# Peptides against a protein of PDB entry 3T7K: the designs that were tried, part 63

Target 1, 248 residues: chain A of PDB entry 3T7K
Amino acid sequence: KAEKILARFNELPNYDLKAVCTGCFHDGFNEVDIEILNQLGIKIFDNIKETDKLNCIFAPKILRTEKFLKSLSFEPLKFALKPEFIIDLLKQIHSKKDKLSQININLFDYEINGINESIISKTKLPTKVFERANIRCINLVNDIPGGVDTIGSVLKAHGIEKINVLRSKKCTFEDIIPNDVSKQENGGIFKYVLIVTKASQVKKFTKLINDRDKNETILIVEWNWCVESIFHLNVDFTSKKNVLYQKK

## One batch from the design tools (peptide; aimed at target 1 L63 T65)

Design b2_p27_8_s2 (made by RFdiffusion4, then SolubleMPNN; from b2_p27_8, 8 letters changed)
Fold by OpenDDE base, seed 2:
Structure b2_p27_8_s2 (fold): chain B 248 residues (1-248), chain A 27 residues (1-27)
Amino acid sequence: as target 1 above (248 residues)
Amino acid sequence: KELEEEKKELEELIKEVEEKYKKMLEE
């Protein structure tokens, strides 16, 4: 069926997209449309796997979903596109009225607002955003909204190697792991990095660390600090936004 | 509340796209 539909076109584009969808196409596509997309070099995957070499995300806008956040870790992310790209493409292909010899849809017309070339270019860097920020090991409270697995997966995709989950009510100083990075001369390395949800946790962890490891550097942030860092593919240590406690 | 609102917004966005896709298929 797809071949018959596409036979009316003299030339077919190859978009070379390996994509996931978030905030769109939850029910997927019909079999004919999947085949059409495949013939156009558009492959849509249900889940993110490194082996698939994904290079595209479809979403109506910037989202805080796991898929969207992880898409910014693609190597590289080539395109972040609105779902209207697929809709308009399929509409043009299914149209019987227009004796179109060619498919005339430009990917660049469907870019997600806020994902610019500057962001895309950073996905070509050999390092991940948290790696560049000298954040290798973090402590994460177990009561974080969204769950430690989802958040942990996103953080790992962005270069955090070790995630220590803290039982916020029962943890001691010995449960807190240091950010094991070599001291670099020009970058403020935080010995302890923590993601927390409550002010009480800030008080607890700062006390535990300061009482046992005096004069060490501490960074305590909200999840939103990580999200903003991912959206910009840059950690801004000069910003106080979403920083709950900082000791240099 | 914020998470619930975000989830609701996401659901609305999903629905909007699905409606557009469905409409396209019906034309």
Scores: peptide ipSAE 0.532, ipTM 0.913, DockQ to the pose 0.870
OpenDDE base, seeds 1, 3, 4, 5: peptide ipSAE 0.531, 0.530, 0.532, 0.531; ipTM 0.913, 0.912, 0.913, 0.913

Design b2_p27_8_s3 (made by RFdiffusion4, then SolubleMPNN; from b2_p27_8, 11 letters changed)
Fold by OpenDDE base, seed 5:
Structure b2_p27_8_s3 (fold): chain B 248 residues (1-248), chain A 27 residues (1-27)
Amino acid sequence: as target 1 above (248 residues)
Amino acid sequence: SELEKEKEEEKKLIEEVKKKYEEMLKE
């Protein structure tokens, strides 16, 4: 049936999209439409797997979902598109009224607002955002909203190698891991990097570290610091936004 | 919670796209 529907077109575009969806409908397409999309080089996956070489995200806008945040770690992310792309494409294909010999849908017309070429270009870099920032090992409090697994997965996708989960009420200095990064010439290295949720944790961890390892560099941030860094694919150490404590 | 708000928003967004698709199918 899909072949019959597409037969009216002289040439079919190959969009070459390997995509995931977030904040949009993806599991309810009928079999014919899925086949149509496949023939046009559009494949939508349920989950993110590295083996799939995903290059596209469908979302109505910038979202803070795991899928969206991870999509910015794709190598590269080629397209960030609104779901209307799929709808309009299918609509055009199913339309009997349009004497269209060709499919006239441009991907660029459906770009997600705020995901610009600068962001897309950074996904082509050989390094991840936190790797570039010399953050490889972090401490994460166990009571973080969203859960340590989700947060950890996102952070790992963006270059954090080791995530140490801290039991905020029971942890001691010995439970805190250092950010073991070799001194790169041009970047400030924080020995201790922590993601926390509340001010009491800042007080606790700063005391623990300062009492036992005096004069070491400490960075304590909120999750939003990470999110903003991901959205920009850059860590701005000059910004105090979402930074709870910094000792250089 | 902020997380709950995000989930609810996502649900609404999904429904909007679903509606658009369903409308297309009726045409």
Scores: peptide ipSAE 0.426, ipTM 0.891, DockQ to the pose 0.899
OpenDDE base, seeds 1, 2, 3, 4: peptide ipSAE 0.424, 0.423, 0.424, 0.423; ipTM 0.891, 0.891, 0.890, 0.890

Design b2_p27_8_s4 (made by RFdiffusion4, then SolubleMPNN; from b2_p27_8, 11 letters changed)
Fold by OpenDDE base, seed 3:
Structure b2_p27_8_s4 (fold): chain B 248 residues (1-248), chain A 27 residues (1-27)
Amino acid sequence: as target 1 above (248 residues)
Amino acid sequence: SELEEEEKELKKLIEEVKEKYEKMRKE
C-alpha cells in the first residue's frame, strides 16, 4: 500500500532519521504511515537504545521527559523536530489533489524552539556533559520526584557512571560515596556531589560530610541544575542557579 | 506539584498532536 501511494512521486527524499518521540504520537502510527515513513528514511523507535544510533527527537517543544533529556546525549543529535514535520509530510503524501512530482518538506522548517545549532554541535563532542565536568559518581536522594530510576537513567546517559541512592532519613556518612575522578587542572572537582530535594537534606549532608571529612569539596544541587546542564550541554560552575551548597 | 503540572501539560500536548494526526488521516 505504501509503495502504491509513493509511486506518484518521481523522487523520494531520504531523511535518514532514527528517531524517538516524546509528547507526541503516543499511540504511534497506522501501518501504512509507518511504511511510508520507513521508505522516506524515517525510522521511529519506541525506546532509546544505544545500538540503534538514534539521531533525532520529535517533540512539540523542549520537554523534561526522560526521552527528551536523553536525546541530547545522542552521538550526535542531528535533528530535534516538531511533530508537525511528520503530519505535514504525511498530509502531502496522502493528498490526491496535488500533482506533486516531489515531496516539498524541509526538515529545517520544523526545528524545536530552543534547540539551536550550538546545542546540536555539542552533541558531536567525544565526551558527555557530566564527564566533561568531572562528575562520575553522584549521590541521589530516594525521594526525588520522577523516581531514582528515571533520573539515574538520564544522568548515566550523560556520563555519570555511578548513582548512589541515599535514604535521606537513615543515611550516615558511610553511605555517601565520593566522586572518584582524577584531578584535572582546569576543572572544578568536587569530592562529594549530591542531588537533593529539600533544605533539610542540605543541612544533614553538609554536617555529615564536614564532621567526618573536613575541608573536602562538596556540591549539592537540585535536579534542575542537572536539567539546565543537559539543556546547555555544559556545566557552568560559576552559576549559583539551582546550587544549594558549594564548598570549593 | 511541579511534576503533576508537567504531566498534565504533557498529556495535553500528546492529545493535540493526536488530534492533528487523526484529522489528517480523515482528509
Scores: peptide ipSAE 0.639, ipTM 0.951, DockQ to the pose 0.892
OpenDDE base, seeds 1, 2, 4, 5: peptide ipSAE 0.639, 0.639, 0.642, 0.638; ipTM 0.952, 0.951, 0.952, 0.951; seeds 4, 5 fail the geometry check

## One batch from the design tools (peptide; aimed at target 1 H26 T65 K67 T150)

Design b2_p28_1 (made by RFdiffusion4)
Pose (drawn by RFdiffusion4):
Structure b2_p28_1 (pose): chain A 234 residues (1-94, 102-181, 189-248), chain P 28 residues (1-28)
Amino acid sequence: KAEKILARFNELPNYDLKAVCTGCFHDGFNEVDIEILNQLGIKIFDNIKETDKLNCIFAPKILRTEKFLKSLSFEPLKFALKPEFIIDLLKQIHQININLFDYEINGINESIISKTKLPTKVFERANIRCINLVNDIPGGVDTIGSVLKAHGIEKINVLRSKKCTFEDIIPNDVIFKYVLIVTKASQVKKFTKLINDRDKNETILIVEWNWCVESIFHLNVDFTSKKNVLYQKK
Amino acid sequence: ESSLEDLEKLAEESDPDEIYLEETKVEN
């Protein structure tokens, strides 16, 4: 059936996209539209799996979804495209000349896309390997944890902020000895006291979640930035 | 045209089950 639709074409391009959509196409398309995309070398997965080697993301804009943040750890991310690409493509299908250049997500330039080829992850480059995360983090620890691990963090230690003792805090073994991601000022006081009491001479970095988000969007941890840094001892 | 309108509608909708990680600030 989709072949019939495509039989009218002399030649079909191979867009070679393995993509997820975020902020768009939340189910699929109709079955015909889907089979057409595969015939054009475009495959859209429901979720991100490391072994599918996704290289593309469809999104209306830069988004803070788990999918968009994780797309910045594709190996490599080749295309970040507005949904209008698929729309214009299927409109024409129903010769093919829709191109991969007229549909960039504004704000995601080549300099950032290119960093996804780097042989390291953003937090791996920053020597942020093992972190503590408060249990009450917005988005929940499982998701925020998945995003941070996708960006080079190996150990996520979750702290029940009200209950945790110093012994629960894991060092950042790879440089900050202790890295914590927190929500409340009430947590900054408790943690600096606990660590200062028990490991006075060591280094600490306490940041908000937004610090990690900015670092991912830039694919760089800027240690000279005070933005979203709640406490540091270096 | 109707198929195109459905397609455009799908492009404008988001997955309600997807988590959008809102920007937050430290609570004082």

Design b2_p28_1_s1 (made by RFdiffusion4, then SolubleMPNN; from b2_p28_1, 17 letters changed)
Fold by OpenDDE base, seed 2:
Formats: sequence, structure tokens, C-alpha cells
Structure b2_p28_1_s1 (fold): chain B 248 residues (1-248), chain A 28 residues (1-28)
Amino acid sequence: as target 1 above (248 residues)
Amino acid sequence: DERIEEIKKKAETEDPNEIILEDIELEE
């Protein structure tokens, strides 16, 4: 069926997209449309797997979904596209009225607002955003919205090697792990990095650390600090936004 | 075209099972 539909076109583009969708197309595509997309070099996956070498995301806008956040860790992310790309493409293909000899849809016309070339270029870097920031080991409170597994998975995709889950009500100083990064000369390495959800946790952890390991560097942030860092593919240590406690 | 409308509808629908990581309000 797909071949018959596409036979009217003399030349077919090859978009070379390996994509996931977020905030759109939750019901998926019918078999004919999947086959059409496949013939155009567009393969859509249900889930993110490293082995699939994904290079594209479809979303209506920048989203705070697991898929969207992880898409910024693709190596590289080639395209972040609006779902209208697929709509217009399939519309042209299924249109009986258009005696189109060629599909005339440009990927660049469907870029997600806010995902610019600067962001895309950073996905080509050999390192991940938190790796570049010298954050390898973090402490994560167990009561984080979205759950430690989802949050942890996103953080790992972006270069966090070790996630220590803290039971906020029961944890002691001995439960807190240091960010085991060799002292690089050129940047404030935080010995303790924590993601928390409550002001009471800030007070607790700062006290525990300062009482037992005096004069060490501490960074306590909200999840939004991580999100903003991911969206920019850069950690801005000069900003106090979403930073709850910092001791340099 | 009914088919085009169906495709548009699919594009506009969010996955109800998709985890959205909303802003965390700090509780005191």
C-alpha cells in the first residue's frame, strides 16, 4: 500500500531521522503511515535506547518530559521538530489533488522554538553537560517528584555516573557521598552535590556536612537547576537561580 | 480530507502516561 501511494513521486527524500515523540502522536501511526515514513528515512521509536542511535525528537514545544530531556543527550541531536512536519508530510503524500512530482518539505521550517543551532552544536561535544561541570556523583532525595528512577535516568544520560539516593528522614552524614572528582585546577569542584525538594532538607544536609566535614564545598540545588542546565546544555555556576545553598 | 484530520488530531494529543517533570515547590 505505501509503495503504491509513493509511486506517484519521482524522487523521495531521505530525511535520515531516528526519532522519538513526546507530547504528540501518543496513539502512534497506522501501518501504512509507518511504512511511508520508513521509506522517507523516518523511523519512530517508542522508547529511547542507546543502541538505536536516536538523532531526532518530535514535540510541539520544549517539554519537561523524560524523553525531551534525554533527547538533548543524543550524540548528536540533529533535529528537534514540531509534529507539523509529519502532518504536512503525510498531508502532501495523501493528497489526491496535488499533482506533486516531489515532496517539498524542509526540515528546517519545523524546528522547535528555543532549540537553536547553539543547542544542537553542544550535543556534538564529546562530553555531557554535567561531566563538563565536574559533577559525577550526586545525592538525590528519595521524595523527588517524578521518582528517583526517572530523574536518575535523565541525570545519567547527561553524564552523572553515580546517583546516591538519600532517605531524607533517616539519613546520616555517612550516607552522603562525595563528588569524587580529581581536583582540576580550573574550576570550583563541589565536594558534595545534592538535589533536594524542601528547605528542611537544606538545613539538615548543610548541618550534617558542616559539622563533620568542615570547610568543604557544598552545592544544594532544586531539580529545576538540572533542567535549566540541560535545556542550555551548560551549567552556569554564576547564577543563583534554583540554587538553595552554595559554599565555595 | 478525513485522513488529514485524523493525523492532526493524533499530533495534538498528549500521552497521558508520559511523565512530566513539573516545577518543584519547596515546602517549608
Scores: peptide ipSAE 0.106, ipTM 0.702, DockQ to the pose 0.891
OpenDDE base, seeds 1, 3, 4, 5: peptide ipSAE 0.063, 0.049, 0.090, 0.043; ipTM 0.668, 0.671, 0.699, 0.665; seeds 1, 3 fail the geometry check

Design b2_p28_1_s2 (made by RFdiffusion4, then SolubleMPNN; from b2_p28_1, 15 letters changed)
Fold by OpenDDE base, seed 4:
Structure b2_p28_1_s2 (fold): chain B 248 residues (1-248), chain A 28 residues (1-28)
Amino acid sequence: as target 1 above (248 residues)
Amino acid sequence: MKRLEEIKKKAESSNPNEIVLEEIELEE
């Protein structure tokens, strides 16, 4: 059926998209439409797997979903597109009125607002955002909204190697792991990096660390610090936004 | 008409089971 529908076109584009969707297309596509998309080089996956070499995200806007945040870790992310790309494409293909000999849909017309070429270009870097920031090991409180598995998965996708989950109510200094990064000459490495949810946790962890390992560098942030870093594919250590405590 | 509406409906559909990582409000 898809072949018969596409037979009216003299040439078919190959978009070479391996995509996931977030905030759109929850019900998926019917068999005919998925086959049409496949013939146009558009493959849509339900979940993110490294083996699939995903290069595209469909979303209506920048979202704080797991899929969206992880898409910024693709190698590279080639396209971040609005769902209207698929809508207009399928509309054109299914149109009986338009004597179109060619599909006339340009990917660049459907870019998600705020995902510019500067962001896309950073996904081509050989390093991840937190790797570039010298953040390898972090401490994460166990009561974080979204859960430690989801948050941890996003952080790992962006170059954090080790996530230590802290039982906030019961943890001691010995439960806190250092950020094991070799000192680079340019400084700015925090020995202890923590993501917390409450001011009481800031007070607790600062006390525990300062009492036992005085004069060490500490960075305590909220989840939004990580999100902003991901959205920009850059860590801005000059900003105090979403930083709860820092000791240099 | 029906086909376009179906495509639009699909595009507007979000997965309610997809985890949205909301902003954390810090308790003082």
Scores: peptide ipSAE 0.032, ipTM 0.665, DockQ to the pose 0.889
OpenDDE base, seeds 1, 2, 3, 5: peptide ipSAE 0.030, 0.030, 0.030, 0.020; ipTM 0.654, 0.658, 0.614, 0.398; seed 3 fails the geometry check

Design b2_p28_1_s3 (made by RFdiffusion4, then SolubleMPNN; from b2_p28_1, 16 letters changed)
Fold by OpenDDE base, seed 4:
Structure b2_p28_1_s3 (fold): chain B 248 residues (1-248), chain A 28 residues (1-28)
Amino acid sequence: as target 1 above (248 residues)
Amino acid sequence: DERLEEIIKKAKEIDPNEIILEDIELEK
């Protein structure tokens, strides 16, 4: 029983982690280890649900998984940790050789590379990354790798309210939705925001929009533009990286 | 330690069905 194993410690830490795993621990933990983790205030969930108030992710590195990308939308994300945290923790607990009276594992030693305090601090903001960027409604081509549902779910987690799926071969101008955001006086708002996968789509959509709605602002980007924005929890409109077409 | 090896093994277990949303090369 976990209680017998933990009895050797005078004081147990409470890490207060509600976590999901990505790229690690897919098959979960044995019954004893999960109980140990629970006693230490570490609860692992299989899926992301808003009601669970998740605050942690375990991953070996920055990943482009749905779970990882969504974890950056947690409110807040307290910790992004490498699986070595759990490994070392359980190792210390199960060690019969260590005359340790206390568990000496510091969460900060196991941070995922590239997820620094600056990123973590941004998850405490009352707004999401795309909300801050004045992107509320986007157009997404239906042939995007990963599927519109997964991509859409990630984007929604980060503040996009409406995702319009475009049938790339059959769509007309009337199928394209505007980014309906109240004009903030000082912020460049793009009327049309599109995520595309092909150069032909750029040509098509630019023509459709420019022919029917002249002089409007257009932003056409690759999926990687969204990913980079999520990883930094900031949209950099000065960067042309992953921007396929921009009309200000 | 067999237990450590088991934990390490579990740590490396990846969901084969978990989709990586990789860079999409722009097709011409």
Scores: peptide ipSAE 0.426, ipTM 0.889, DockQ to the pose 0.839
OpenDDE base, seeds 1, 2, 3, 5: peptide ipSAE 0.422, 0.423, 0.425, 0.424; ipTM 0.888, 0.888, 0.889, 0.889; seeds 1, 2 fail the geometry check

Design b2_p28_1_s4 (made by RFdiffusion4, then SolubleMPNN; from b2_p28_1, 16 letters changed)
Fold by OpenDDE base, seed 3:
Structure b2_p28_1_s4 (fold): chain B 248 residues (1-248), chain A 28 residues (1-28)
Amino acid sequence: as target 1 above (248 residues)
Amino acid sequence: DERLKEIEEKAKSSDPSEIVLEEIELEE
């Protein structure tokens, strides 16, 4: 069926997209449309797997979903596109009126607002954003909205190797793990990195660390600090935004 | 036209179970 529909076109583009969708196309595609998309070099996956070499995300806008945040870790992310790309493409293909010999849809016309070439270019870097920031091991409170598994998965996709989950009410100093990174000369390495949700947690963890491991470097941040770092594919240690406590 | 409407409806469909990791307000 798809071959018959596409036979009216003299030349078919190969978009070379391996994509996931977030905030759109939850109900998926019909069999014919999936086949059409496949023939155009557009393959849609249900989940993110590294083996699939995903290079595209479909979303209506910048979202804070696991899929969207992880898409910025693709190697590289080639395109972040609005669902209107697929809509317009399928509309053109299914249109009976237009004796179109060619599909004339430019991917660049469907870019998600706020995902610019500067961001896309950073996905070509050989390192992940938190790896570049010398954040290898973090402490995460167990009561974080969204759950430690989802948040931890996003953080790992962006170069954090170890997620230590802290039971905020019962944790002791011994439960807090250090960020074990080799000292690079140019500074900015924190021995203890923590993501917290409460002011009481900031007070607790700062006291625990300062009482037992004096003069060590501490970074306590909100989840939004991580999200902003991901959206920019850069950690700005000069910014105090979303930083709850910092000791250099 | 009906098929196009179906595509548009599918495009707008979102997974209600998909977790949005929104900004977390700092609690006490």
Scores: peptide ipSAE 0.463, ipTM 0.916, DockQ to the pose 0.870
OpenDDE base, seeds 1, 2, 4, 5: peptide ipSAE 0.461, 0.462, 0.461, 0.461; ipTM 0.915, 0.916, 0.916, 0.915

Design b2_p28_2 (made by RFdiffusion4)
Pose (drawn by RFdiffusion4):
Structure b2_p28_2 (pose): chain A 234 residues (1-94, 102-181, 189-248), chain P 28 residues (1-28)
Amino acid sequence: KAEKILARFNELPNYDLKAVCTGCFHDGFNEVDIEILNQLGIKIFDNIKETDKLNCIFAPKILRTEKFLKSLSFEPLKFALKPEFIIDLLKQIHQININLFDYEINGINESIISKTKLPTKVFERANIRCINLVNDIPGGVDTIGSVLKAHGIEKINVLRSKKCTFEDIIPNDVIFKYVLIVTKASQVKKFTKLINDRDKNETILIVEWNWCVESIFHLNVDFTSKKNVLYQKK
Amino acid sequence: SNSWMEEEEEKETEIVDKKYEEMLEELE
């Protein structure tokens, strides 16, 4: 059936996209539209799986969704495209000349896309390997944890903030000895006291979640930035 | 807990899905 629709074309391009959509196409398209996209070398997965080697993201703009943040750890991310690409493409299909250049997500330039080819992850490059994360983090630890691990963090230690003792805190073994991601000023006081009491001469970095988000959007951890840094001892 | 992410996702999806439905209507 989709072949009939495509039989009217002399030649079909191979866009070679393995993509997820975020902020768009939340189910699929109709079955015909889907089979057409595969015939054009465009495959859209429901969720991100490391072994599918996704290279593309469809999104109306830069978004803070798990999918958009994780797309910045594709190996490599080749295309970050507005949904209008698929829309214009299917409109024409129903010769094919829709191109991969007229549909960039504004704010995601080549300099950033290219960093996804780097042989390291952003937090791996920053020597942030093992972190502590408060259990009350917005988005929940499972998701935030998945995003941070997709960006080079190996161990996420979750702290019940009200209950945790110093012994619960894991060092950042790879440089900051202790890295914590927190929500409340109430947590900064408790943690700096605990660590200062028990490991006075060691280094600490305490940041908000937004510090991690900015670092991912830039694919760089800027240690000279005070933005979203709640406490540091270096 | 991740409702804010879900709201952002649904807010932008509704616009895109509407554009996709409008395109289908034009084709029809």

Design b2_p28_2_s1 (made by RFdiffusion4, then SolubleMPNN; from b2_p28_2, 14 letters changed)
Fold by OpenDDE base, seed 4:
Structure b2_p28_2_s1 (fold): chain B 248 residues (1-248), chain A 28 residues (1-28)
Amino acid sequence: as target 1 above (248 residues)
Amino acid sequence: MNKEFEELEKKYNEETEKKYEEMKKEIE
């Protein structure tokens, strides 16, 4: 069926997209449309796997979903596109009225607002955002919305190697892991990095660390700090936004 | 689990700054 539909076109584009969708296409695509997209070099995957070498995300806008956040870790992310790309493409292909000999849809017309070339270019870097920021090991409270597994998976995709889950009510100083990174000259390395959800946790962890390991550097942030860092593919240590406590 | 997370994160996209400001005030 797809071949018959596409036979009216003299030349088919090859978009070379390996994509996931978030915030759109929840019902998926029918078999014919999947086949059409495949013939146009568009393959849509249900889940993110490193082996699939994904290079594209479809979303209506910047989202804080797992898929969207992880898409910014693609190597590289080539395109972040609005779902209208697929919609318009399929509409043109299925249209019997348009004697179009060629598909005239440009990927660049469907870029997600806020994901510019600067962001895309950073996905070509050999390092991940948290790796560049000298954040290798973090402490994550167990009561974080979204769950430690999902949050942890996103953080790992962006260069955090070790995630220590803290039981906020029962944890002691010994449960807190240091950020084990080599001293680099140009970057403030925080010995303790923590993601927390409550002010009480800030007070608790600050006390625990300061009482047992005096004069060490501490960074306590909200999840939004991580999200903003991911969205910009850069950690801004000069900003106090989403930073709950810092000791340099 | 994934759908629930997506729904939660969608809410956070709309209310991003409010929680931070509240927490900061409690810490100060």
Scores: peptide ipSAE 0.029, ipTM 0.635, DockQ to the pose 0.025
OpenDDE base, seeds 1, 2, 3, 5: peptide ipSAE 0.025, 0.028, 0.028, 0.029; ipTM 0.621, 0.636, 0.611, 0.640; seeds 1, 2 fail the geometry check

Design b2_p28_2_s2 (made by RFdiffusion4, then SolubleMPNN; from b2_p28_2, 14 letters changed)
Fold by OpenDDE base, seed 4:
Structure b2_p28_2_s2 (fold): chain B 248 residues (1-248), chain A 28 residues (1-28)
Amino acid sequence: as target 1 above (248 residues)
Amino acid sequence: MNKEWEELEKEYNEITEKKYEEMKKEIE
């Protein structure tokens, strides 16, 4: 059926998209539409797997979903597109009224607002955002909204190698792991990086660290700090936004 | 990741699904 529908076009574009969807198309597509999309070089996956070499995200806007955040770790993310791309494309293809010899849908017309070429270009870098920021090992409180697994997965996608989950009520200094990064001359390396949810945790961890490991560098942030860093594909250590405690 | 964003994701999904369904009806 898809072949018959597509036969009216003299030339078919190859969009070369390997995509996931977030905030759109949760119910998927019918068989014919999937076949059409496949013939146009658009393959949609249910989940993110590194082996699939995903290069595209469909979303209505910037979202703080696992899929969206992880999409910014694609190597590279070629396109971040609004779902209307698929809708308009399928509409044009299925349209019996338009004797269209060619599909006239441009990917660039459907870019998600806020994901610009500057962001896309950073996904071509050989390093991940937290890797560039010299954050390799982090401490994450267990009571973080969204769950440690989901958040941890996102952080790992963006270059965090080790995530230590802290039991906020029972943890001791010995439970806190250092950020094991070689001192690079040009970047502020924090020995202890922690993601926390509340002020009481800041007080607790600051005390634990300062009492046992005096004069060490500490960065305590909210999850939003990580999110903002991901959205910009850059860590701004000069910003105090979402930073709860910083000791250089 | 949090309830707010999950709800928002669901809301936007519903919008897109509606558009997709409407499109399918238009092409029948």
Scores: peptide ipSAE 0.544, ipTM 0.930, DockQ to the pose 0.793
OpenDDE base, seeds 1, 2, 3, 5: peptide ipSAE 0.538, 0.540, 0.539, 0.541; ipTM 0.929, 0.929, 0.928, 0.929

Design b2_p28_2_s3 (made by RFdiffusion4, then SolubleMPNN; from b2_p28_2, 16 letters changed)
Fold by OpenDDE base, seed 4:
Structure b2_p28_2_s3 (fold): chain B 248 residues (1-248), chain A 28 residues (1-28)
Amino acid sequence: as target 1 above (248 residues)
Amino acid sequence: MSSEWEKEEEEYNKITEEKYKKMLKEIE
């Protein structure tokens, strides 16, 4: 059926998209539409796997989902597109009324607002956002909304190598891991990086660290600090937004 | 992630699914 539908076009584009969807198409596509998309070089995957070499995300807007956040770690992310791209494409292909000899859909017309060329270009960098920020080892409280596995997976996708989960009520200084990175000349390195959820944790961890490892650098942030860093593919250490405590 | 973000994702998914289903009906 798909071949018959596509036979009316003189030339078929190859969009070369390997994509995941978030906030759209959770129910998937019918068999004919899947085949059509495949013939146009659009492959949609259910989950993110590194081996699939994903290069595209479909989403209605910037979302705070695992898939969206991880898509910004693709190497590179070529396109971040609104789902209307697929809808309009399929509509045009299935249209019997329009004597269309060619598919006339431009990917660039469907870019997600806020994901611009500056963001896309950063996904071509050989390093990840947290790697560039000299954050490789972090401490994460166990009571974080969304769960440590999901949050941890996102952080790892963006260059954090080690995630230490802290039991907020039971942890001691010995449970806190240092951010073991070599000093680079141009970037402030925090010895201790922590993601916390509440002010009481800030007080606890600052006391534990300062009492046992005096004069060391500490960065305590909210999850939103990480999210904003991911959305911009840049860590702004000058911003106080979502920073709960910092000691340089 | 947070319940709020999951709700937002689902709300937008419903919008897209509705558009897709509508399109399918129109092409029949």
Scores: peptide ipSAE 0.625, ipTM 0.942, DockQ to the pose 0.778
OpenDDE base, seeds 1, 2, 3, 5: peptide ipSAE 0.624, 0.624, 0.625, 0.624; ipTM 0.943, 0.943, 0.943, 0.943

